# Ledger of designs, part 70: peptides against a protein of PDB entry 3QIS

Target 1, 334 residues: chain A of PDB entry 3QIS
Amino acid sequence: PSLELSRREFVFENVKFRQLQKEKFQISNNGQVPCHFSFIPKLNDSQYCKPWLRAEPFEGYLEPNETVDISLDVYVSKDSVTILNSGEDKIEDILVLHLDRGKDYFLTISGNYLPSCFGTSLEALCRMKRPIREVPVTKLIDLEEDSFLEKEKSLLQMVPLDEGASERPLQVPKEIWLLVDHLFKYACHQEDLFQTPGMQEELQQIIDCLDTSIPETIPGSNHSVAEALLIFLEALPEPVICYELYQRCLDSAYDPRICRQVISQLPRCHRNVFRYLMAFLRELLKFSEYNSVNANMIATLFTSLLLRPPPNLMARQTPSDRQRAIQFLLGFLL

## One batch from the design tools (peptide; aimed at target 1 W177 V180 F184 E283)

Design b2_p25_6_s2 (made by RFdiffusion4, then SolubleMPNN; from b2_p25_6, 11 letters changed)
Fold by OpenDDE base, seed 4:
Structure b2_p25_6_s2 (fold): chain B 334 residues (1-334), chain A 25 residues (1-25)
Amino acid sequence: as target 1 above (334 residues)
Amino acid sequence: SWAEEDEELFRKIREEFEKLLKEYH
């Protein structure tokens, strides 16, 4: 079997979080026999491509003189955004298009990623007084490293952050403030807030706005701004309630005093974000007659975002654990 | 109360960021 490929080199410029890019090429069976093609893993890889890349179709049959279009789709989800923001991964891959009983054809994928505040740690974002796109990538790495060290010190020593750090970190990320302050000002009376989905185009505008500017007003509908907050919380590498405290939150779920003590043990930025969100959500609940929002709905929605099970326990989460997690959050909303 | 402390935190955060916005623009 033999194939002709219309293209073998693909460049994906300015790849952004949640923005789909597509490049297409054709493969043609220029042989005299039917062939099966598939994208196959390289040596030591489990998958034929990186998580942010896919081929469609990834396999198929070609009759003699048949041609098929293949789409190479680049999409950075919450699962890839953190490693791309840190520069641990890059928009580079090699695809192996295999023919059964035939040759391998190599495709080169390259490009550049534009960092996002989505998928960046709360600690790093609290140190960013400028939009992430204004921060040099080298400085992003340093900010993540420094953030990790400060988180560890905060957890171990209960020592007040030494006032000697040349720049005082923000109490919460500016991106969270922008989203929440917008919702607080404009969305408290919004019917079906957090129940109606946003528009995908508006979500992209909001993400790009937060990555590139500190706007006076966030673009898009209140529904899109609300969904952007959910996406932001979901994309956090470490949830607002740190994984280390997950079990203690569940164990304390029916004792409001212990719940508050658990939250007091969070790193400063995580604690501030949690308390800030709870204050906002309690304010939103005062307008339930207008926005159709209730404490059970909010607790159910935000619990999955704020109080995620550690990766090792995620597959083991029981309905009882979910109910305890919801009850924990309800104790801050009521 | 804890609720008053959270409301005070919310207020302080708002005041801090209103300054940050003025410094940015």
Scores: peptide ipSAE 0.475, ipTM 0.932, DockQ to the pose 0.835
OpenDDE base, seeds 1, 2, 3, 5: peptide ipSAE 0.465, 0.459, 0.457, 0.466; ipTM 0.930, 0.928, 0.928, 0.930

Design b2_p25_6_s3 (made by RFdiffusion4, then SolubleMPNN; from b2_p25_6, 12 letters changed)
Fold by OpenDDE base, seed 5:
Structure b2_p25_6_s3 (fold): chain B 334 residues (1-334), chain A 25 residues (1-25)
Amino acid sequence: as target 1 above (334 residues)
Amino acid sequence: SWHEEEEKLFREISEEFEKLREEYR
């Protein structure tokens, strides 16, 4: 069997979080026999591609002189955004298109990723007084390392060194402030807030806006701004309530005093973000007659975002654990 | 109270970031 490929080199320029890019190519059976093609893993890989890449179709049959279009889809989800932001991974891959009883065809994938505040740690973002796209990639790495060290010091109850006023971290990420301040100013009376989905184009504009600027106003509908806040919280590498405190939150869920003590043990930035969000959400609940938002809906929605089970426990989360997690948040909303 | 401290934090955050927004322009 033999194939002809219309293209073997693919460049994905300016890859962004949640922005789908597609490159297409054709494969043609230029042989005299039917052939089966498939994308196969390289010798040391479990998957035929990196998590941010997909081929469609990834396998198939071609009759003699048949041609099929293959789409190479690049999509950076919450599962790939953090490793791309840090530069641990890159927009580079090699795909192996295998023919049954034939030869391999190599496809080269390359490109560049544009860092996002989405999928960046709260600690790193609190050190960023400028949009992430203005921060040199080398400095992003340093900020992530410093953020890890601060988290460890905070967990160890070490007194912060008296860092000079110029180097003082923000109380919360500016991106969280921008989203919450917008929603507080403009969305308290918005009907079906957090219930109506945003527009995908507006979400991309909001992400790009937060990555590149400190705007006076966030673009898009209140629904898109609200969904952008949810996406931001979902994309955090470490949830607002650190994984180390997850079980303690569940164990304390029916004791509001213990719940407050657990939150007081969060790293400063995480604690501030949690308290800031709870203050905002309680304010939003005062307008329930206008926005149709209630404490149970908000607690249910934000529990999955703020109080995520550790990855090793994700598959074992019981309905009782979910109910305790919701009850934990309800104690801050009521 | 816990709520009064959160309202205080909310104000302090708003003041910090309005200043940051002005310094960025």
Scores: peptide ipSAE 0.529, ipTM 0.948, DockQ to the pose 0.771
OpenDDE base, seeds 1, 2, 3, 4: peptide ipSAE 0.520, 0.520, 0.528, 0.518; ipTM 0.947, 0.947, 0.948, 0.946

Design b2_p25_6_s4 (made by RFdiffusion4, then SolubleMPNN; from b2_p25_6, 14 letters changed)
Fold by OpenDDE base, seed 3:
Structure b2_p25_6_s4 (fold): chain B 334 residues (1-334), chain A 25 residues (1-25)
Amino acid sequence: as target 1 above (334 residues)
Amino acid sequence: SWHEEEERLFREFRKEFEELRKEYA
């Protein structure tokens, strides 16, 4: 079997978080026999492509002289955003298009990723006084490394050695402040807040706005701003309640005094974000007659975002663990 | 009280970012 490919090199310029890009090419069976094609993993890879890439179709049959269009879809989800923000991964891949009893055809995927404040650590964002798109990528890497080291020191209760020379980090990320302050100012009376989905176009505008500016007002509906906050919290590489404290939160869920003590042990930025969010959510609850927001709904929604089980425990989360997690959060809302 | 501390922190955070916004503008 033999194929002709219309293109073998693909460039995805300015790839952004949650923005789908598509490139298409054709494959033609220029042979005399039917062929089966499939994208196959490279040596040592489990998948035929990186998590942010997809081929559609990824397999199929071609009769002699048949042509099929293949779409290469690039989409950076929460699962890929962090590694792309850090530069650990790049918009670079090689696809192997295999023919049964035939040859391998190599496709080169390249491009550039534009960093997002979504999927960036709270620690790194607290060190970013400017929009992430104004921060050199080299400095982003350094900020993430430094942030990791400071988080570890904070968790170990080690006295910060060199408090002296670095600019004071923000108390919370500017991005989460912008989202929360907008919702506090404009969405307290919004009917069905956190219950109505945002618009995808508005979500993209909000993301782009937060990545590129410090706006006076966030664009889009209150529903889109509310969903953007949820997306932000979901995309965090480390949840607002760090994984190390997850079990202690569950264990303390019915003791409000211990719950507060657990929160006090969070890294400063995580603790501040948690307190800021809880303060905001308590304010929203004062307007429950207008916004239809209640403590149980909020606790249920935000628990999955703020108090995520560690990756190794996700598959083992019991209904009891979920109830404890919700109860933990309820103790800060009531 | 704990509530007074949380309200203080909320005000402090808001002030810090209003200052940051003015510095960036």
Scores: peptide ipSAE 0.282, ipTM 0.866, DockQ to the pose 0.688
OpenDDE base, seeds 1, 2, 4, 5: peptide ipSAE 0.280, 0.262, 0.166, 0.270; ipTM 0.866, 0.861, 0.742, 0.861

Design b2_p25_7 (made by RFdiffusion4)
Pose (drawn by RFdiffusion4):
Structure b2_p25_7 (pose): chain A 293 residues (1-134, 168-310, 319-334), chain P 25 residues (1-25)
Amino acid sequence: PSLELSRREFVFENVKFRQLQKEKFQISNNGQVPCHFSFIPKLNDSQYCKPWLRAEPFEGYLEPNETVDISLDVYVSKDSVTILNSGEDKIEDILVLHLDRGKDYFLTISGNYLPSCFGTSLEALCRMKRPIRERPLQVPKEIWLLVDHLFKYACHQEDLFQTPGMQEELQQIIDCLDTSIPETIPGSNHSVAEALLIFLEALPEPVICYELYQRCLDSAYDPRICRQVISQLPRCHRNVFRYLMAFLRELLKFSEYNSVNANMIATLFTSLLLRPPPSDRQRAIQFLLGFLL
Amino acid sequence: EEEEEWFHNFQEEMENTINELREEL
């Protein structure tokens, strides 16, 4: 049971939020007998690697002496973007490739991460007047720029918030917002609209903070009480919530053109603005509908 | 109507803030 590896060191340079990278290498069974390989957790872990990293394939069977290409894939999603933005985690790791009843092969992962305004808290963004990778703001300039673009160009956009944008344009929008305060956000209206949804979803702390979440559901049927729960939010969260509710009510005026109705808004934005740490789903859409109407 | 007027005024105020930030760049 022996393996030959084309390489053991891999570099993921300039890793960005939601941008896929692949570092590929070849494994060859140079032994005399067939072997089984698999990636294993380091002593006392649950997984063989961190969430932003994956091996494809992560296990297999090799006769002497067939070869197999292994793809080491890096993808920073909403799960890891905040800790990598914060520096609480780095683009580094060790993969232990394990021969069943044999040697261990140690693969070193290195590289660097570029922080994004996506996955950054509303509070910190309101405190930063310049792009992240160039008195606080009422709302983060990034969310204002996305809403400003949609307000200017997308009020009459057919199927707004129902048609997915382009992956390439989403990344261009994110990089644009990380590095600039542009005159125009690049990409179609559908891309800008989706980038807004991704922005809300990627927030480390939702627009409606986690501890106020349960109170919102309980209060879902009393508009006076719902508004008061909103008053308990920090200033930046309260402002973003009010700002978005006003924006969505503005879009409802043009529903005959943009097909944006209360039903779609409620089911789309409730889970983004009001996340927990069933029928609660109903009190939640009721909570949000109370503001839209 | 009140939230509509507020939203438009808010957009104008934020546009001025963004312009000031751009000038500083």

Design b2_p25_7_s1 (made by RFdiffusion4, then SolubleMPNN; from b2_p25_7, 18 letters changed)
Fold by OpenDDE base, seed 2:
Structure b2_p25_7_s1 (fold): chain B 334 residues (1-334), chain A 25 residues (1-25)
Amino acid sequence: as target 1 above (334 residues)
Amino acid sequence: DEVLKELREEREKLREEIEKLRAEL
């Protein structure tokens, strides 16, 4: 069996969070026998490609002189965004297109990723005084490493580091402030807020706006701005309630005094973001007659975003654990 | 009232800091 490939080198320029890019190529059976093709893992890999890449179709049969179009789809989800933001991973891969009883064909994937404030830690964003696209990638790496070390120091010492006024981190990320300030000003009377989805084009504009500027006004509908806040919280590498406090939140869920003590033990940026979000959500609930938002809906929605089980426990979350997590958050909304 | 006050105080304190950062870009 033999194939002809129309292209073997693919370049994905300016890859962004949640922006699908597609490159197409053709494979043709230039042999005299039917062939089966498949993308196969390299010797040490479990998958034929990196998590941000997909081939469609990834396997198939070709009769002699038959041609198939293959799409290479690049999509950076919440699962790949943090690793790409840090430069730990890159838009580079090698695909192996295998022919049954034939040869391997190598495809080279390359490109560049544009960093996003989505999927960046709260600690790094509190240190980031400029839009992320204006920060050199080397400095983003340093900010994530330093932020991790400071989080650990904050958890151990329970005392705020008195850092000098010029290097002092923001109380909350500017991106969170901008999203919540917009929603507070314009969305408190918005019917079906957090229930109606945003527009995908508006979501991309909001992400690009927050990555490249400090806007006076966020573009898009109130629904798109609300969904952008949910996407931001979902994409955080560490949730607003740190993984280390997850079990203590569940154990305290029926004691409002202990719940407040657990939140007081969060790193400063996480604690400030939590309080700021809860203050906003309590204000939004006063307008329930206009916005159709209730405490149970908000608690159910935001619990999955703010209070995530540690990765090692995700597969073991019980219905009781979920109910305790919701009850914990309800104690800050009511 | 207390919740609205807390939210307004947090917003205003952060506004001044963000407006400063915007003016430095």
Scores: peptide ipSAE 0.275, ipTM 0.854, DockQ to the pose 0.820
OpenDDE base, seeds 1, 3, 4, 5: peptide ipSAE 0.217, 0.135, 0.108, 0.230; ipTM 0.811, 0.777, 0.720, 0.818

Design b2_p25_7_s2 (made by RFdiffusion4, then SolubleMPNN; from b2_p25_7, 15 letters changed)
Fold by OpenDDE base, seed 4:
Structure b2_p25_7_s2 (fold): chain B 334 residues (1-334), chain A 25 residues (1-25)
Amino acid sequence: as target 1 above (334 residues)
Amino acid sequence: DEELKELKKLREELRKIIEELRKEL
């Protein structure tokens, strides 16, 4: 069996969070026998491609003289955004197109990723006084390392030693402030807020706006701004309530005093973000007659974002655990 | 009332900071 490939080198320029890019090529059976093709893992890989890449179709049959179009889809989800922001991963891969009883054909994938404030830690964002696209990648790495050290110091209740010449971190990320302040100003009377989805184009504009500027006004509808806040919270590598406190939140869910004590033990940035969000949501709930938002809906929605089970416990989350998590959050909304 | 005052205070403090950061761009 033999294949002809129309292209073997693919460059994905300016890859962004949640922005799908597609490159297409053709494969043709220039042989005299039917062939089966598949993308196969390289030696030591479990998957034929990195998580942000997909081939469609990834396998198939070709009759003699048949041609099929293959799409190479690059999409950075919440699952890949953090490792791409840090530069731990890159828009670089090699695909192996295997032909059954035939040859392997290598495809080279390259490109560049543009960092996003989405998928960046709260700690790093609190140190980031410029839009992320204006921060040199080398400095992003340093900010993440410094952010980890600050989280650890905060958890250990270590008094910050000398606030040396390091610029004081923001109390909350500017991006969260911008989103929440917009919603507070313009969306408290918005009917079906957090119930109506945003527009994908507007979501992309909001993301790009927050990544590249400090806007006076967030672009798009209130629904898109609200959904952008949800996407932001979902994309956090560490949820607003740190994984270390997850079980304690569940255990305290029916004791408001203990719940407040648990929140007091969050890292400073996480605690500030949590309090800021809860204060906003309590204000939003005062307008329930206008926005159709109620505490149970909000608690149910935000619990999955703010109080995520640790990755090792995700598969073990019971309906009881989910109800406790909702109850924990309700104690801050009521 | 106190929580709304705290929210308003925090929001205003952050607004000033962000307005300063915006001027530095």
Scores: peptide ipSAE 0.354, ipTM 0.881, DockQ to the pose 0.789
OpenDDE base, seeds 1, 2, 3, 5: peptide ipSAE 0.341, 0.339, 0.339, 0.350; ipTM 0.877, 0.876, 0.876, 0.881

Design b2_p25_7_s3 (made by RFdiffusion4, then SolubleMPNN; from b2_p25_7, 15 letters changed)
Fold by OpenDDE base, seed 4:
Structure b2_p25_7_s3 (fold): chain B 334 residues (1-334), chain A 25 residues (1-25)
Amino acid sequence: as target 1 above (334 residues)
Amino acid sequence: DEVLKELKEWRKKMEEIIKELREEL
């Protein structure tokens, strides 16, 4: 069996968070026998491609002289955004198109990723005074390393924030402040806020706007801005309530005093973001007659974003754990 | 209203900073 491939080299320029890119090529059975093709893992890989890449179809049969179109889809989800933002991963891969009882055909994937404030740590964003697209990639790495060290120092209560020569971190990321301040200004009376989805095009414009500028006004509908806030919180490498405090939040869920003590132990940026969000959401709840937003809906929605189980416990989350997590958040909304 | 006061305090803390950050771009 043999295949002819219309193309073997693919370049994905300016790959962005949540922006699908597609490149297509054809494979043709130029042999005299039916063949089965599949994308196979390289030696030592578990998957045929990186998490941000997909081939469709990834396998199939071709009769003699049959041709099939294969789409190579590049999509950076919340699962890949952090490692691409840090430069730990890159838009580079090699695909192995295997022909059963035949040859391997190699496809080269290359390109560049454009960093996003989405999927960047709260700590790094608090140090980031410029839009992320204006920050040199080398400096992004340094900001993440410094951010990790400050998080650890904050958790250990060891060193007062040395008012030393490093630029003082923001109290909250500018991006989340802009989103919440926009919603406060314009969305408190928005019917079905956080219930109606945003437009995908508007979401992309919001993301691009926050990645490239410090806008006076966020583009898009209130629904798109609200969903962008949810996407931002979901894409955080660590949730607003740090994984280390997850169990303590559940254990304290019915004691408002202990709940407040647990929140006081968050790293400064996380604690500030949490308090800011809760202040906004409590204000938003006063407009429930206009926006149809209630405390149970908000608690249910935001609990999954703010109070995520640690990755090792995610598969073990019980309905009781979820209810305790909701109750924990309700104690800050009521 | 304590909630609105807290939210206004958050706005005030960042609004000047965000303005300065825009002027530096």
Scores: peptide ipSAE 0.393, ipTM 0.917, DockQ to the pose 0.803
OpenDDE base, seeds 1, 2, 3, 5: peptide ipSAE 0.380, 0.393, 0.388, 0.389; ipTM 0.913, 0.915, 0.914, 0.916

Design b2_p25_7_s4 (made by RFdiffusion4, then SolubleMPNN; from b2_p25_7, 15 letters changed)
Fold by OpenDDE base, seed 2:
Structure b2_p25_7_s4 (fold): chain B 334 residues (1-334), chain A 25 residues (1-25)
Amino acid sequence: as target 1 above (334 residues)
Amino acid sequence: DEELEELRELREKLQKEIEELRKEL
């Protein structure tokens, strides 16, 4: 069996968070026998491609002189955004198109990723005084490494590092401030806030706006700005409540005094973001007659974003753990 | 009241800080 491929090299330029790119090619059976094709893992890989890539179809049969269109889809989700922002992963892969009882065909995937404030740590964003697209990638790596070390020091020492006024981190990321300040100004009376989905085009404009500028006003509807805040919180590599405090939040869920003590132990940026979000959400709840937002809905929605189980415990989360997590957050909304 | 005042103060501080950052761009 043999195949002819219309293309073997694919370049995905300017790949962005949540922006689907597609490249298509044809495969043709130029042999005299039916053939089965499949994308197969390389010798050391569990999957035929990286998590941000897919082929559709990834397998099939071709009669002699039959042709099929294959789509290569590049999509950076929350699961790949952090490793691409840091440059730990890149828009590079090799696909192996296997022909049963035939030869392998290699496809080269290349391109460039454009960093996003989505999927970047709160610590790195607090140090980032410019839009992420204006920060050299080398400096992003350094900011993430330094941010990890400062988080660890903050957790161990419980003393705010009195860093000099010129290099002082922001109290909260500018991106979170911009999103929340917009919602506070314009969305408190918005009916069905956080219940109505945003527009996908507006979400992309909001992401691009936050990655490239410090806007006076965020583009899009209040629903799109609200959903962008949810996406931002979901994409954080470390949730607003650090994984190290997860169990203590659950254990304290029925004692409001202990809950406040647990939050006081968060790194400064995480603590400030948590307080800022809770204060915004309490203000939003005062307008419940206009926006139809209630404390139970907000607690249920934001608990999954702010208080995530550590990756090693995700598979073991009980209904009791989820109820405790909601109860913990309710103690800051009521 | 105290928590709303803390939010207002935080918001005003952050607004000034962001307005300064915009002037540097």
Scores: peptide ipSAE 0.257, ipTM 0.840, DockQ to the pose 0.815
OpenDDE base, seeds 1, 3, 4, 5: peptide ipSAE 0.244, 0.240, 0.257, 0.253; ipTM 0.835, 0.830, 0.838, 0.838

Design b2_p25_8 (made by RFdiffusion4)
Pose (drawn by RFdiffusion4):
Structure b2_p25_8 (pose): chain A 293 residues (1-134, 168-310, 319-334), chain P 25 residues (1-25)
Amino acid sequence: PSLELSRREFVFENVKFRQLQKEKFQISNNGQVPCHFSFIPKLNDSQYCKPWLRAEPFEGYLEPNETVDISLDVYVSKDSVTILNSGEDKIEDILVLHLDRGKDYFLTISGNYLPSCFGTSLEALCRMKRPIRERPLQVPKEIWLLVDHLFKYACHQEDLFQTPGMQEELQQIIDCLDTSIPETIPGSNHSVAEALLIFLEALPEPVICYELYQRCLDSAYDPRICRQVISQLPRCHRNVFRYLMAFLRELLKFSEYNSVNANMIATLFTSLLLRPPPSDRQRAIQFLLGFLL
Amino acid sequence: LPPPAEDEIDPELLWFMETMENELS
């Protein structure tokens, strides 16, 4: 049971939020007998690697002496973007490739991460006047820029918030917001609209903070009480919520053109603005509908 | 189609938009 590896060290340079990278290498069974390989957790872990990293394939069978290409894939999603933004985690790791009844092969992962305004808290973004990778703001300039674009160009946009944008343009928008305060956000209206949804989803703390979440559901049927729960939010969260509710009410005025109705808004934005740490789903859409109407 | 007039815009949204324009100036 022996393996030959084309390489054991891999570099993921300039890793960005939601941008896929692949570092590929070849495994060859140079032994005399067939072997089984698999990636294993390091002593006392649950997984063989961190969430932003994946092996494809992560296990297999090799006769002497067939070869197999292994793809080491890095993808920073909403699960890891905040800890990598913060520096609580780095683009580094060790993969232990394990021969069943045999040697262990140690693969070193290194590289660097570029922080994004996406996955950054509303509070910290309101305290940053300049792009992240170039008295606080009422709302983060990034969310204002996205809403400003949609308000200017997308009020009459057919199927707004119902048609997915382009992956390439989403990344361009994110990098644009990370590095500039532009005159125009690049990309189609559908891309800008989706980038807004992704922004809300990627927030480490939702627009409606986690501890106020349950109170919102309980209060879902009393508009006076719902508005008071909103008053308990920190200033930046309260402002973003009010700002978005106003923006969505503005879009509802053009529903005959943009097909944006209360039904779609409620089911789309409730889960983004009001996340927990069933029928609560119903009190939640009721909570949000109370503001839209 | 033309954009909405100022009086036709949601007052709360208009306020947020103008406030941010001032802050980013």

Design b2_p25_8_s1 (made by RFdiffusion4, then SolubleMPNN; from b2_p25_8, 10 letters changed)
Fold by OpenDDE base, seed 1:
Structure b2_p25_8_s1 (fold): chain B 334 residues (1-334), chain A 25 residues (1-25)
Amino acid sequence: as target 1 above (334 residues)
Amino acid sequence: MPLPKEEEIEPELLEFRKQMEEELS
């Protein structure tokens, strides 16, 4: 069997978080026999492509003289964004298109990624007084490494943050500030806030705005700004409540004094973000007659974002653990 | 709608607003 490919080299320029890019090519059976094609893993790989790449279709049959269109889809989700932001991964791959009883065809994938404040750590963002797209990638790596080390020192109750570090970190990330302060100013009376989805085009504009600028006003509807906050919290590599404190939050869920003590042990940036979000959500609940938002809905929604189980416990989360997690958050909303 | 008066806003929310306005100025 043999194939003809219309293209073998693909370049994905300016890849961004949550922005789908597509490149298409054709494969044709120029042989005299039916053939089965499939994308196969390289030697030592478990998957035929990186997590941010997909081929559609990834396998199929071609009769003699049949042609099929294949789409190469590049999409950076929350699962790939952190690794691409740090430069640990890149928009580069090699796909192996295999023919049964035939030869391999190699496809080269290349491109560039544009860093996002989405999927960046709270610690790194507190050190970024400028938009992330203004920060050199080398400095982003250094900021992430330094932020990890400072988080660990804070959790170990080692030495107070030396106030002598050349730039004082922000109390909270400017991106969270911009989102929450916009919602406070404009969305407290918004009917069905956090219940109505935003527009995908507006979400992309909000992400691009936060990555490239410090705006006076965030673009889009209140629903899109609210959803952008949820996406931001979901994309965090470390949740607002650090994984190390997850079990202690569950164990304290019915003792408000212990709950406050657990939160006091968070790294400064995580603690500040938690308190800021809880203060905003309490403020939003004062307008429940206008926005139809209630404490149980908010606690249920934000618990999954703020108090994520560690990866090793995700498969073991019980309904009781979920209820304790919700109860923990309710103690800060009421 | 006009912003709530400072006395009607959650005290922690008001404090974060003041701090972040100072830090980003």
Scores: peptide ipSAE 0.614, ipTM 0.943, DockQ to the pose 0.819
OpenDDE base, seeds 2, 3, 4, 5: peptide ipSAE 0.611, 0.608, 0.614, 0.606; ipTM 0.942, 0.941, 0.943, 0.941

